# Peptides against a protein of PDB entry 3HTU, part 85

Target 1, 75 residues: chain A of PDB entry 3HTU
Amino acid sequence: RRPEEWGKLIYQWVSRSGQNNSVFTLYELTNGEDTEDEEFHGLDEATLLRALQALQQEHKAEIITVSDGRGVKFF

## One batch from the design tools (peptide; made by RFdiffusion4, then SolubleMPNN)

Design b2_p27_7_s1 (from b2_p27_7, 17 letters changed)
Fold by OpenDDE base, seed 5:
Structure b2_p27_7_s1 (fold): chain B 75 residues (1-75), chain A 27 residues (1-27)
Amino acid sequence: as target 1 above (75 residues)
Amino acid sequence: SEAEKEKREELKEKEKKLLEKAKEKAK
């Protein structure tokens, strides 16, 4: 899958699970218990980041970088 | 290991808290 395709799957999960406006660490999305049954579970961080960047371009997510960490907010 | 899992969870929670703070500041 291309990054944008992964992004679509991720956002679909966010929407269907009612997690809009929630903030996730990158780890939570691919390694968390909440996504164990999702296709993107176990996705490598590099591909995940590219997927999230695609969503960010669509204004569906915002990648957050702070002094000590990275995450994403979905809209 | 279980210890590694616990440590990762701790780090995850710390990061999440920091990210929530960042989110709030961005309003």
Scores: peptide ipSAE 0.104, ipTM 0.617, DockQ to the pose 0.397
Fold by OpenDDE base, seed 4:
Structure b2_p27_7_s1 (fold): chain B 75 residues (1-75), chain A 27 residues (1-27)
Amino acid sequence: as target 1 above (75 residues)
Amino acid sequence: SEAEKEKREELKEKEKKLLEKAKEKAK
């Protein structure tokens, strides 16, 4: 899958689960309990980041980078 | 191991807390 396709799947999950306007660590998205049944569970972080960057270009997410970690906010 | 899993969860919570603070300050 292309990063944009992964982004679509991720955002669909966010929307269906009613977790818009929520903040996640990158780890939670691919390794968390809440996404165990999703196709993107176990996705490598590099591909995940590219997917989130695609969503960010669509104004559907914002990647947050702090000194000691990274996460994402969905809109 | 279970110990590594626990440590990872602790790290996750700390990171999440930092991200939430960043989110709130960005409002």
Scores: peptide ipSAE 0.102, ipTM 0.612, DockQ to the pose 0.374
Fold by OpenDDE base, seed 2:
Structure b2_p27_7_s1 (fold): chain B 75 residues (1-75), chain A 27 residues (1-27)
Amino acid sequence: as target 1 above (75 residues)
Amino acid sequence: SEAEKEKREELKEKEKKLLEKAKEKAK
């Protein structure tokens, strides 16, 4: 899958679960209990980041970077 | 191990709170 395709799957999950405007760590999206049944569970962080960057270009997400890690807010 | 799992969850929660704080501050 291309990063854009992964981004679509991730955003669909966010929308279906009603978690728009929620903040996630990158770890939560691919390793959290809430996404265990999702196809993107276990996705490597590098690919995940590219997927989120694609969503960010579409104004569907904002990647947040702090000294102790990175996360994302979905819109 | 369970200890490692617990530690990872604690760190994840702290990171999430930090991210939320950073996002709120950016508003």
Scores: peptide ipSAE 0.096, ipTM 0.604, DockQ to the pose 0.350
Fold by OpenDDE base, seed 1:
Structure b2_p27_7_s1 (fold): chain B 75 residues (1-75), chain A 27 residues (1-27)
Amino acid sequence: as target 1 above (75 residues)
Amino acid sequence: SEAEKEKREELKEKEKKLLEKAKEKAK
């Protein structure tokens, strides 16, 4: 799959899950219990970042980078 | 191990709180 396709799958999960908290760490998305049944579970971080960057270009997500961590907010 | 899992969860929670703070600051 292309990064854009992974991004689509991730965003679909976010939209369908009805999450109260829209901020996720990168680890939660690919290694968390909530995504164990999703196709993107176990996705490598490099590909995940590219997927999230694609979503960011579409204004569907914002990657948050701090000195001691990184995550994403979905819109 | 269970202990390792717990430590990972603690780290994840701390990171999440930091990210939330960062988002609020940028708002």
Scores: peptide ipSAE 0.097, ipTM 0.603, DockQ to the pose 0.335

Design b2_p27_7_s2 (from b2_p27_7, 14 letters changed)
Fold by OpenDDE base, seed 4:
Structure b2_p27_7_s2 (fold): chain B 75 residues (1-75), chain A 27 residues (1-27)
Amino acid sequence: as target 1 above (75 residues)
Amino acid sequence: SEKEEKEKKELKEKEKELLEKAKEKAE
């Protein structure tokens, strides 16, 4: 799958689960209990980041980078 | 391994706390 396709799957999960406007760490998305049954569970961080960047371009997410951490907020 | 899992969970919690603080500052 292309990053954009992964992004679509991730955003679909966010929308279906009613978690829009929520903040996640990158770890939670691919290793968290809430996504264990999702296709993107276990996805490598590099690909995940590219997927999120694609969503960010569509104004569906914002990657948050702080001094010592990274996360994402979905809209 | 169990050790690796615990380390990742600890990092996850710390990162989440940091992100929450950042979120609060942005609001």
Scores: peptide ipSAE 0.078, ipTM 0.605, DockQ to the pose 0.467
Fold by OpenDDE base, seed 2:
Structure b2_p27_7_s2 (fold): chain B 75 residues (1-75), chain A 27 residues (1-27)
Amino acid sequence: as target 1 above (75 residues)
Amino acid sequence: SEKEEKEKKELKEKEKELLEKAKEKAE
């Protein structure tokens, strides 16, 4: 799958679960208990980041970078 | 491994704490 395709799957999960405007760490999206049944569970961080960047370009997400980690807020 | 799982969990918690602080600042 392309990063944009992964982004679509991730955003669909966020929307369906009613978690828009929520903040997640990158780890929670691919390793969290809440996404165990999702296709993107276990996705490598590099690909995940590219997927989120695609969503960010569409104003559907904002990647948050801190000194010791990264996260994302969905809209 | 259990060691790796523990390390990842600790990183997750640390990131979450930092993100929460950032969230509070943005509010």
Scores: peptide ipSAE 0.064, ipTM 0.588, DockQ to the pose 0.437
Fold by OpenDDE base, seed 1:
Structure b2_p27_7_s2 (fold): chain B 75 residues (1-75), chain A 27 residues (1-27)
Amino acid sequence: as target 1 above (75 residues)
Amino acid sequence: SEKEEKEKKELKEKEKELLEKAKEKAE
């Protein structure tokens, strides 16, 4: 799958689960218990980041970086 | 390993806390 396609799957999960406007760490999205049954579970971080960047371009997400943290907020 | 998994979970929680603080500042 292309990064854009992964982004679509991720956003669909966020939307369907009613977790919009929530903040997730990159780890939670691909390694968390809440996404164990999702196709994107286990996705490598590099591809995940590209997928989230695609969503960010569509104003559906915002990647957040702090001194010792990486995450994303979905809209 | 089990130890590695625990450490990753701890890091995740700490990272989430930092991100929530960042989110709060943005609001």
Scores: peptide ipSAE 0.061, ipTM 0.587, DockQ to the pose 0.434
Fold by OpenDDE base, seed 5:
Structure b2_p27_7_s2 (fold): chain B 75 residues (1-75), chain A 27 residues (1-27)
Amino acid sequence: as target 1 above (75 residues)
Amino acid sequence: SEKEEKEKKELKEKEKELLEKAKEKAE
């Protein structure tokens, strides 16, 4: 799958689960218990980041970078 | 390992807290 396709799957999960406007760490998106049944579970961080960047271009997410980590906010 | 999993979980929680604070600060 292309990063954009992964982004679509991720955003679909966010929307279906009613978690828009929520903040996630990159770890919990691909390794968290809440996404164990999702196709993107276990996705490598590099691909995940590209997927999120695609969503960011669509104004569906914002990648957050702080001194002690990275995360993402979905809209 | 269980120890590694616990450590990752703690790190995740700390990171999430920081991210939430950063989010609130940006708003």
Scores: peptide ipSAE 0.064, ipTM 0.588, DockQ to the pose 0.401

Design b2_p27_7_s3 (from b2_p27_7, 19 letters changed)
Fold by OpenDDE base, seed 1:
Structure b2_p27_7_s3 (fold): chain B 75 residues (1-75), chain A 27 residues (1-27)
Amino acid sequence: as target 1 above (75 residues)
Amino acid sequence: MEKERLEREERRKREKELLKQAEEKAK
């Protein structure tokens, strides 16, 4: 799959989840319990970042980098 | 080891809280 395709799958999950918490660590997306049954579970971080960057270009996500971690906010 | 697992979980929790704080500060 292309990064854009992965991004689509991730965003679809976010949209369907109905979670009021729209901020995730990168680890939660690919290794968390909440995404255990999703196709993108176990995705390598490099590919995940490319997928999130694709979503960011579409203004659907914002990658957050702090001194003690990285995550993403979905819109 | 359960202790190490718990420590990893707590670290991830703190990381998420930090991200949440960063989000709020950016508003």
Scores: peptide ipSAE 0.246, ipTM 0.724, DockQ to the pose 0.324
Fold by OpenDDE base, seed 3:
Structure b2_p27_7_s3 (fold): chain B 75 residues (1-75), chain A 27 residues (1-27)
Amino acid sequence: as target 1 above (75 residues)
Amino acid sequence: MEKERLEREERRKREKELLKQAEEKAK
């Protein structure tokens, strides 16, 4: 799969999951309990980041960088 | 082993809190 295809799968999960919090760490998306049954579970961080960057270009996500970590906000 | 697992979990919780704080301050 291409990064933008991974991004589509991730965003579909976010939209359908009914999550009350739209902010995630990168670890939560690929290693969290809530995504264990998703195809993108276990995805390498480099590919994940490219997928999120594709979503960011579509204004569907914002990558957040702080001194001690990285995350993403979905819209 | 259990101690190390708990330390990793606490680190991830702190990371999540920092992200939320950054978002709130940016509003």
Scores: peptide ipSAE 0.235, ipTM 0.717, DockQ to the pose 0.333
Fold by OpenDDE base, seed 2:
Structure b2_p27_7_s3 (fold): chain B 75 residues (1-75), chain A 27 residues (1-27)
Amino acid sequence: as target 1 above (75 residues)
Amino acid sequence: MEKERLEREERRKREKELLKQAEEKAK
C-alpha cells in the first residue's frame, strides 16, 4: 500500500470510532489495543509517519512533536 | 523484564500526557 492508502485506512478507523479531534501517540495507532483488529496494526513507524503526512496534506491530521515523542491529532 | 515493561509503559503514559498538554496549549 502507498502511504496515502494507509492514511485512508487510518482516518476511516478514526472516523468510524468517533475519535476525531483526539490525540494519539504513534505507538497507540500501531500497537494499541484499540487498533488490534485494524490492517494498519503493526505498521512500521516510518510508513505510519508517511501516511500521517499524507493526511496532514489533506488537513485531516496534524502531527505533533514534543521533546519526548510524536503524536497526531485527527480532524 | 517486568521492570523494563513497566518503565516502557510509564514512558508512554508520559508521552501521551505531554502530547495532550502540547495540543491543549496550542489551542
Scores: peptide ipSAE 0.239, ipTM 0.722, DockQ to the pose 0.367
Fold by OpenDDE base, seed 5:
Structure b2_p27_7_s3 (fold): chain B 75 residues (1-75), chain A 27 residues (1-27)
Amino acid sequence: as target 1 above (75 residues)
Amino acid sequence: MEKERLEREERRKREKELLKQAEEKAK
C-alpha cells in the first residue's frame, strides 16, 4: 500500500470508531489497544508519518510536535 | 520488567497530555 492508502484506512477508522478523543500519539495509532484489529496496526512509524502527511495535505489531520513527542489531531 | 513497563506507560500518558494541552493552547 502507498502512504496515501494507509492514510485513507486510518481516517476511515477515525470516522467510524466514535472515538471520544481526536488527538492521538503516533504510538497509539499503530500499537494501541483500540486499533488492534485494524489493518494499520503494527505499521512502521516512518510509513505512518507519510500517511498522516498525506491526510494533512487534505486538511483531515494536523501533525502536532511538542518538546517531548509527536501526535496528530484529526478533523 | 514491570517497573520498566510502567515507566513507559507513564511517559506515553504524559506525552498525550502534552499534545492535548498544545491543542487547547493553539485555539
Scores: peptide ipSAE 0.248, ipTM 0.725, DockQ to the pose 0.327

Design b2_p27_7_s4 (from b2_p27_7, 18 letters changed)
Fold by OpenDDE base, seed 2:
Structure b2_p27_7_s4 (fold): chain B 75 residues (1-75), chain A 27 residues (1-27)
Amino acid sequence: as target 1 above (75 residues)
Amino acid sequence: SEKKKEEEEKRKKKEKELLEKAKEKAK
């Protein structure tokens, strides 16, 4: 799958998850218990980042970079 | 291992806290 395709799957999950908090760590998206049944579970961080960057270009997400790691806010 | 799991959860928690601070700042 292309990064854009992964981004679509991720955003679909976020939209349907019913989560109150729209901020996630990158680790939660690919290694969290909540995504165990998702196709993107286990996705390498490099590909995940590219997928999120694609969503960011569409103004659907904002990647947050901090000294201790990275996360993403979905819109 | 359980130890590795605990370490990952600890890292996750710290990272999440930092992200939450960033979220609050963005409000």
Scores: peptide ipSAE 0.105, ipTM 0.647, DockQ to the pose 0.386
Fold by OpenDDE base, seed 3:
Formats: structure tokens, C-alpha cells, sequence
Structure b2_p27_7_s4 (fold): chain B 75 residues (1-75), chain A 27 residues (1-27)
């Protein structure tokens, strides 16, 4: 799958679960218990980041970067 | 193991708190 395709799957989960406007760490998205049954569970961080960047270009997400961590807010 | 799970949850919590703090600073 291309990054934007992964992004689509991730955003679909966010929307279906009613978690828009929620903030997640990158770890939570691919390793969290909440996404255990999703296809993107276990996705490598590099690919995940590219997927989120694709969503960011569509104004569906905002990647948050701080000194000791990274996360994403979905809209 | 339970220990690994506990450590991961602790790490996740700290990182999430940091992200929330960053969000607040932007307001």
C-alpha cells in the first residue's frame, strides 16, 4: 500500500470510532490496544509518518512534534 | 509480559502528557 492508502485506512478508523479531534502518539496508533484489529496495527513508524503526512496535506490531521515525542491530532 | 506492558503504558502516558502540554502552549 502507498502512504496515502494507509492514511485512508487510519482516518477511516478514527472516523468510525468517533475519535476526531483526538490526539494520539504514533505508538498508540500502531501498537495500542485500541487498534489491535486494524490492518495498520504493527505498521512501521516510517511508513506511518508518511501516511500521516499525506493526511496532513488533506487537512485531516496535524503532526505534533515535541522534544521528547511525536503525535498526531485528527480533525 | 506484565512488566513490559506496564512499562509501555507508562511511556505512552508520559508522551501523551507531553503532547497535551504542547497543545496547551499553542492556545
Amino acid sequence: as target 1 above (75 residues)
Amino acid sequence: SEKKKEEEEKRKKKEKELLEKAKEKAK
Scores: peptide ipSAE 0.112, ipTM 0.651, DockQ to the pose 0.399
Fold by OpenDDE base, seed 5:
Formats: C-alpha cells, sequence, structure tokens
Structure b2_p27_7_s4 (fold): chain B 75 residues (1-75), chain A 27 residues (1-27)
C-alpha cells in the first residue's frame, strides 16, 4: 500500500471509532491494543509517518513533535 | 515481559501528556 492508502485506513479507523480530535503517539497507532485488529497495526514508523503526512496535507491530521517524541492529532 | 510492558505504558502516558500540552500551547 502507498502511504496515502495507509492514511486512508488509519483515518477510517479514527472516524469509525469516534476518536476524531484525539491525540495519539505514533506507538499507540501501530502498537497499541486499540488497533490490534487493524490492518495498519505493526506498520513501520517510517511508513506511518508518511501516511500521517498525507493526512496532514488533507487537513485531517496534525503531526506534533516534542522534545521527547512525536504524535498526531486527528481532526 | 510485564515489566517492559509497564515501562512502555508509562512512557506512552508521559509522551501523550506532553503531546497534549504541546497541542494546547499551539492553540
Amino acid sequence: as target 1 above (75 residues)
Amino acid sequence: SEKKKEEEEKRKKKEKELLEKAKEKAK
């Protein structure tokens, strides 16, 4: 899958689960218990980041970078 | 291991807290 396709799947999960406007660490998205049944579970961080960047371009997400890590907020 | 998992959960919590604060600051 292309990053954009992964982004779509991720955003679909966020929307279906009613977690819009929520903040996640990158780890939570791919390694968290909440996404164990999702296709993107276990996705490598590099691909995940590209997927999120695609969503960010669509104003569906905002990647947050802090001194101790990175996360994302979905809209 | 459970210990490692616990430590990871603590890390996640701290990171998420920081992310939330950063988000609030950016508003």
Scores: peptide ipSAE 0.111, ipTM 0.650, DockQ to the pose 0.365
Fold by OpenDDE base, seed 1:
Structure b2_p27_7_s4 (fold): chain B 75 residues (1-75), chain A 27 residues (1-27)
Amino acid sequence: as target 1 above (75 residues)
Amino acid sequence: SEKKKEEEEKRKKKEKELLEKAKEKAK
């Protein structure tokens, strides 16, 4: 799958689960219990980041980077 | 181990709290 395709799957999950306007760490998205049954579970961080960057270009997400963490907010 | 799992969950929670603070600061 291309990054944009992964982004679509991730955003669909966020929307269907009612998690819009919430913040996730990158780890939670691919390694968390809440996404165990999702196709993107276990996705490598590099590919995940590219997917989120694609969503960011569409104004559907905002990647947040702080000194002690990395995450994303969905809109 | 359960201890390592607990420590990992604690780390994730801390990281999420930091991100929430960052989000609020950006508002």
Scores: peptide ipSAE 0.109, ipTM 0.641, DockQ to the pose 0.367

## One batch from the design tools (peptide; made by RFdiffusion4, then SolubleMPNN)

Design b2_p28_1_s1 (from b2_p28_1, 13 letters changed)
Fold by OpenDDE base, seed 3:
Structure b2_p28_1_s1 (fold): chain B 75 residues (1-75), chain A 28 residues (1-28)
Amino acid sequence: as target 1 above (75 residues)
Amino acid sequence: SEEEKQKELLKKAEEKAKEREEELKKKF
C-alpha cells in the first residue's frame, strides 16, 4: 500500500470510532490495544509518518512534535 | 516502561495542541 492508502485506512478508523479531534502518539496508533484488529497495526513508523503527512496535506491531521517524540491530532 | 513514556508523551502533545488553540483564539 502507498502512504496515502494507509492514511485513508487510519482516518477511517478514527472517524468510525468517533475519535475525531483526538490526539494520539504514533506508538498508540500502531501498537495500542485499540488498533489490534486494524490492518495498520504493526505498521513501521517511517511508513506511518508518511501516511500521516499525506493526511496533513488534506487538513485531516496535524503532526505535533515535542521533545520526547511525536503525536498527531485528527480533525 | 514504554507505557509510561507514551503517557508522558501524550500529555505533552495534548498540552502543545491546547497552547496552539489558545494562541489562535488570541488573534481574534
Scores: peptide ipSAE 0.346, ipTM 0.775, DockQ to the pose 0.510
Fold by OpenDDE base, seed 4:
Structure b2_p28_1_s1 (fold): chain B 75 residues (1-75), chain A 28 residues (1-28)
Amino acid sequence: as target 1 above (75 residues)
Amino acid sequence: SEEEKQKELLKKAEEKAKEREEELKKKF
């Protein structure tokens, strides 16, 4: 899958689960309990980041960089 | 633990997101 395709899957999950406007760590998205049944569970961080960057270009997400790592807010 | 680290990171991310929201409000 291309990054934008992964982004679509991730955003679909966020939307259908009613978690828009929520903040996640990157780890939670790919390693969390809530995404165990999703295709993007276990996705490598590099690909995940590219997927989120694609969503960010569409103003559907914002990658948040903090001192200890990165998070993402979905809109 | 990794879980604790993620919780700390989440807290910081949420705080930064809130900060950005507040800054945006000041622009209007």
Scores: peptide ipSAE 0.357, ipTM 0.782, DockQ to the pose 0.535
Fold by OpenDDE base, seed 2:
Structure b2_p28_1_s1 (fold): chain B 75 residues (1-75), chain A 28 residues (1-28)
Amino acid sequence: as target 1 above (75 residues)
Amino acid sequence: SEEEKQKELLKKAEEKAKEREEELKKKF
């Protein structure tokens, strides 16, 4: 899958679960219990980041950088 | 632990997101 395709899957999950406006760590998205059944579970961080960047370009997400790592807020 | 690390990271990310929201509100 291309990054934008992964982004679509991730955003679909966020939307379906009613978690728009929620903030996640990148780890939670790919390693969390809440996403165990999702296709993007276990996705490598590099690909995940590219997927989120694609969503960010569409104004569907904002990547948040802090000293300890990165999170993402979905809109 | 990794869980604690992620929890703290989440908190920081949420705080930064909130700050961003508040800053945007002040501009408009």
Scores: peptide ipSAE 0.368, ipTM 0.788, DockQ to the pose 0.596
Fold by OpenDDE base, seed 1:
Structure b2_p28_1_s1 (fold): chain B 75 residues (1-75), chain A 28 residues (1-28)
Amino acid sequence: as target 1 above (75 residues)
Amino acid sequence: SEEEKQKELLKKAEEKAKEREEELKKKF
């Protein structure tokens, strides 16, 4: 899958689970219990970041960088 | 633990997101 395709799957999960306007760590998205049954669970961080960047270009997400890592807010 | 790390990271990310939102509200 292309990064844009992964981004679509991730955003669909966020939307159907009613978690728009919520903040996640990158780790939670691919390693958390809440996404264990999702296709993007276990996705490598590099690909995940590219997927989120694609969503960011569409104004559907904002990547947040802090001292201890990165998070993402979905819109 | 990893759980503790993610908990703190999430807190920081939420705080930063809130700050940006408030800053934008002040600008417009």
Scores: peptide ipSAE 0.359, ipTM 0.783, DockQ to the pose 0.573

Design b2_p28_1_s2 (from b2_p28_1, 14 letters changed)
Fold by OpenDDE base, seed 2:
Structure b2_p28_1_s2 (fold): chain B 75 residues (1-75), chain A 28 residues (1-28)
Amino acid sequence: as target 1 above (75 residues)
Amino acid sequence: SEEEKLKELLEKAKEKAEEQEEEMKKKF
């Protein structure tokens, strides 16, 4: 899958689960219990980041960088 | 844990952004 395709799957989950306006760490998106049944569970961080960047270009997400790591807010 | 701390920081960042947005709306 292309990053944009992964982004679509991720955002679909966000929408279905009512997680819009929620914040996630990159880890919990791909390794958390809430996404265990999703196709993107276990996705490598590099690909995940590219997917989120694609969503960010569409104003559907904002990647947040802090000294301790990165997360994302979905819109 | 480091993961919990990161999430806390992200939540705080989210909260601050929302507060700033609401505050700006009240000023104009």
Scores: peptide ipSAE 0.252, ipTM 0.705, DockQ to the pose 0.238
Fold by OpenDDE base, seed 1:
Structure b2_p28_1_s2 (fold): chain B 75 residues (1-75), chain A 28 residues (1-28)
Amino acid sequence: as target 1 above (75 residues)
Amino acid sequence: SEEEKLKELLEKAKEKAEEQEEEMKKKF
């Protein structure tokens, strides 16, 4: 899958689960219990980041960088 | 844990951004 396709799957989950305006760490998004049944569970961080960057260009997400790591806010 | 600390920081960042947006709306 292309990063944009992964982004689509991720955002579909966000929308279905009512997680819009929620914040996630990158780890919990792909390794957390809440996404265990999703196709993107276990996705490598590099591919995840590219997927989120695609969503960011669509104004559907914002990647947040703090001194202790990175996360994402979905809109 | 480190993961929990990161999540807390992100939540704080989210809340701060929302508060700032609401404050700006009140000024205009």
Scores: peptide ipSAE 0.252, ipTM 0.704, DockQ to the pose 0.214
Fold by OpenDDE base, seed 5:
Structure b2_p28_1_s2 (fold): chain B 75 residues (1-75), chain A 28 residues (1-28)
Amino acid sequence: as target 1 above (75 residues)
Amino acid sequence: SEEEKLKELLEKAKEKAEEQEEEMKKKF
């Protein structure tokens, strides 16, 4: 899958699960309990980041950088 | 844990952004 396709799957989960306006660490998004049944569970961080960047271009997500790492906010 | 601390920081950042948006709405 292309990063954009992964982004689509991720955002579909966000929308269906009512997680819009939620914030995630990158780790919990692909390794957390909430996404265990999703196709993108276990996705490598590099591909995840590219997927989220694609969503960011569509104004569906914002990658947040803090001193201790990165996360993402979905809209 | 480091993960918990990161999550806390992200949540705080989210809250601040929302507060700033509401403040801007009230100023105009």
Scores: peptide ipSAE 0.250, ipTM 0.702, DockQ to the pose 0.236
Fold by OpenDDE base, seed 4:
Structure b2_p28_1_s2 (fold): chain B 75 residues (1-75), chain A 28 residues (1-28)
Amino acid sequence: as target 1 above (75 residues)
Amino acid sequence: SEEEKLKELLEKAKEKAEEQEEEMKKKF
């Protein structure tokens, strides 16, 4: 899958679960309990980041960088 | 945990961004 295809799957989950406007750590998205049944569970962080960057280009997400790490906010 | 700490920081960052947006709305 291409990064944008992964992004689509991730955003579909966010929308279906009603978690727009929520903030996640990158780890939460791919390793958390809430996504255990999703195809993107276990996705490597590098690919995840590219997927989120694709969503960010579409104004569907914003990657947040803090001193202690990164996360993402979905819109 | 470190993961929980990161989540808290991200939530604070989110709140700060929302507060800044509201402050900008007050100006215009």
Scores: peptide ipSAE 0.240, ipTM 0.694, DockQ to the pose 0.253

Design b2_p28_1_s3 (from b2_p28_1, 15 letters changed)
Fold by OpenDDE base, seed 1:
Structure b2_p28_1_s3 (fold): chain B 75 residues (1-75), chain A 28 residues (1-28)
Amino acid sequence: as target 1 above (75 residues)
Amino acid sequence: SEKEKLEELKKKVEEEAEKREEEMKEKF
């Protein structure tokens, strides 16, 4: 899959889940319990980041960098 | 300890997201 295709899958999951908290660490998306049954579970971080960057270009996500790492907010 | 570090990271990301949201509201 291309990064934008991964991004689509991730965003679909976020959208369908109806979660009140749409902020995640990158680790949560690929290694968290909430995504264990998703196709993107176990995705390497480099590919994940590219997928999120694609979503960011569409204004569907914002990658957040802090001192200890990165996360993402979905819109 | 890794779990704790990830929880701390999550908190920092949430705080940053909230900060950006408030800044956006103040500007407009």
Scores: peptide ipSAE 0.519, ipTM 0.843, DockQ to the pose 0.594
Fold by OpenDDE base, seed 4:
Structure b2_p28_1_s3 (fold): chain B 75 residues (1-75), chain A 28 residues (1-28)
Amino acid sequence: as target 1 above (75 residues)
Amino acid sequence: SEKEKLEELKKKVEEEAEKREEEMKEKF
């Protein structure tokens, strides 16, 4: 899959899950309990980041960098 | 622990997200 294809799958999950909190760490997306049944569970961080960057270009996500790591907010 | 570090990271990401939202509100 291309990064944009992964991004689509991730965003579909976000949209369907009805999450009250739209902010995630990268680890939560690929290693969290809530995504265990998703195709992107276990996705390597490098590919995940590229997927999120694709979503960011579409203004569907914003990658948030803090002093000790990264997260993402979905819109 | 690593779990605690991830929780701390989550908190920081949330705080940064909130900060950016507040900054956007201040622009208008």
Scores: peptide ipSAE 0.519, ipTM 0.842, DockQ to the pose 0.580
Fold by OpenDDE base, seed 5:
Structure b2_p28_1_s3 (fold): chain B 75 residues (1-75), chain A 28 residues (1-28)
Amino acid sequence: as target 1 above (75 residues)
Amino acid sequence: SEKEKLEELKKKVEEEAEKREEEMKEKF
């Protein structure tokens, strides 16, 4: 899959899951309990980041960088 | 622990997201 295709799958999950919190660490998305049954579970961080960057260009997400790492907010 | 580090990271990301939202509200 291309990064854009991964981004689509991730955003579909965000939209369907009814999550109370739309802010995630990168680890939560690929290693968390909430995504265990999703195709993108276990996705490498480099590919995940590219997928999120694609979503960011579509204004569907914002990658947030802090001192200890990165997260993402979905819109 | 790694769990604690991830929890601290999550907190920082949430705080930054909230700050940005508040800043946007101030501008408009």
Scores: peptide ipSAE 0.520, ipTM 0.842, DockQ to the pose 0.566
Fold by OpenDDE base, seed 3:
Structure b2_p28_1_s3 (fold): chain B 75 residues (1-75), chain A 28 residues (1-28)
Amino acid sequence: as target 1 above (75 residues)
Amino acid sequence: SEKEKLEELKKKVEEEAEKREEEMKEKF
């Protein structure tokens, strides 16, 4: 899959799951219990980042960098 | 532990997201 295709799958999950919090760490998305049944579970961080960057270009996500790492907010 | 580090990271990301939202509100 291309990064844009991964991004689509991730965003579909975010939209359908009715998350109360739209902010995630990168680890939560690919290694958390909430996504264990999703196709993108276990996705490598490099590919995940490219997928999120694709969503960011569409204004569907914002990658947040802090001192100890990165997260993402979905819109 | 790694779990605690990830929890602290989540907190920092949430705080940064809120900060940016407040800054946006201040501009209007």
Scores: peptide ipSAE 0.519, ipTM 0.843, DockQ to the pose 0.553

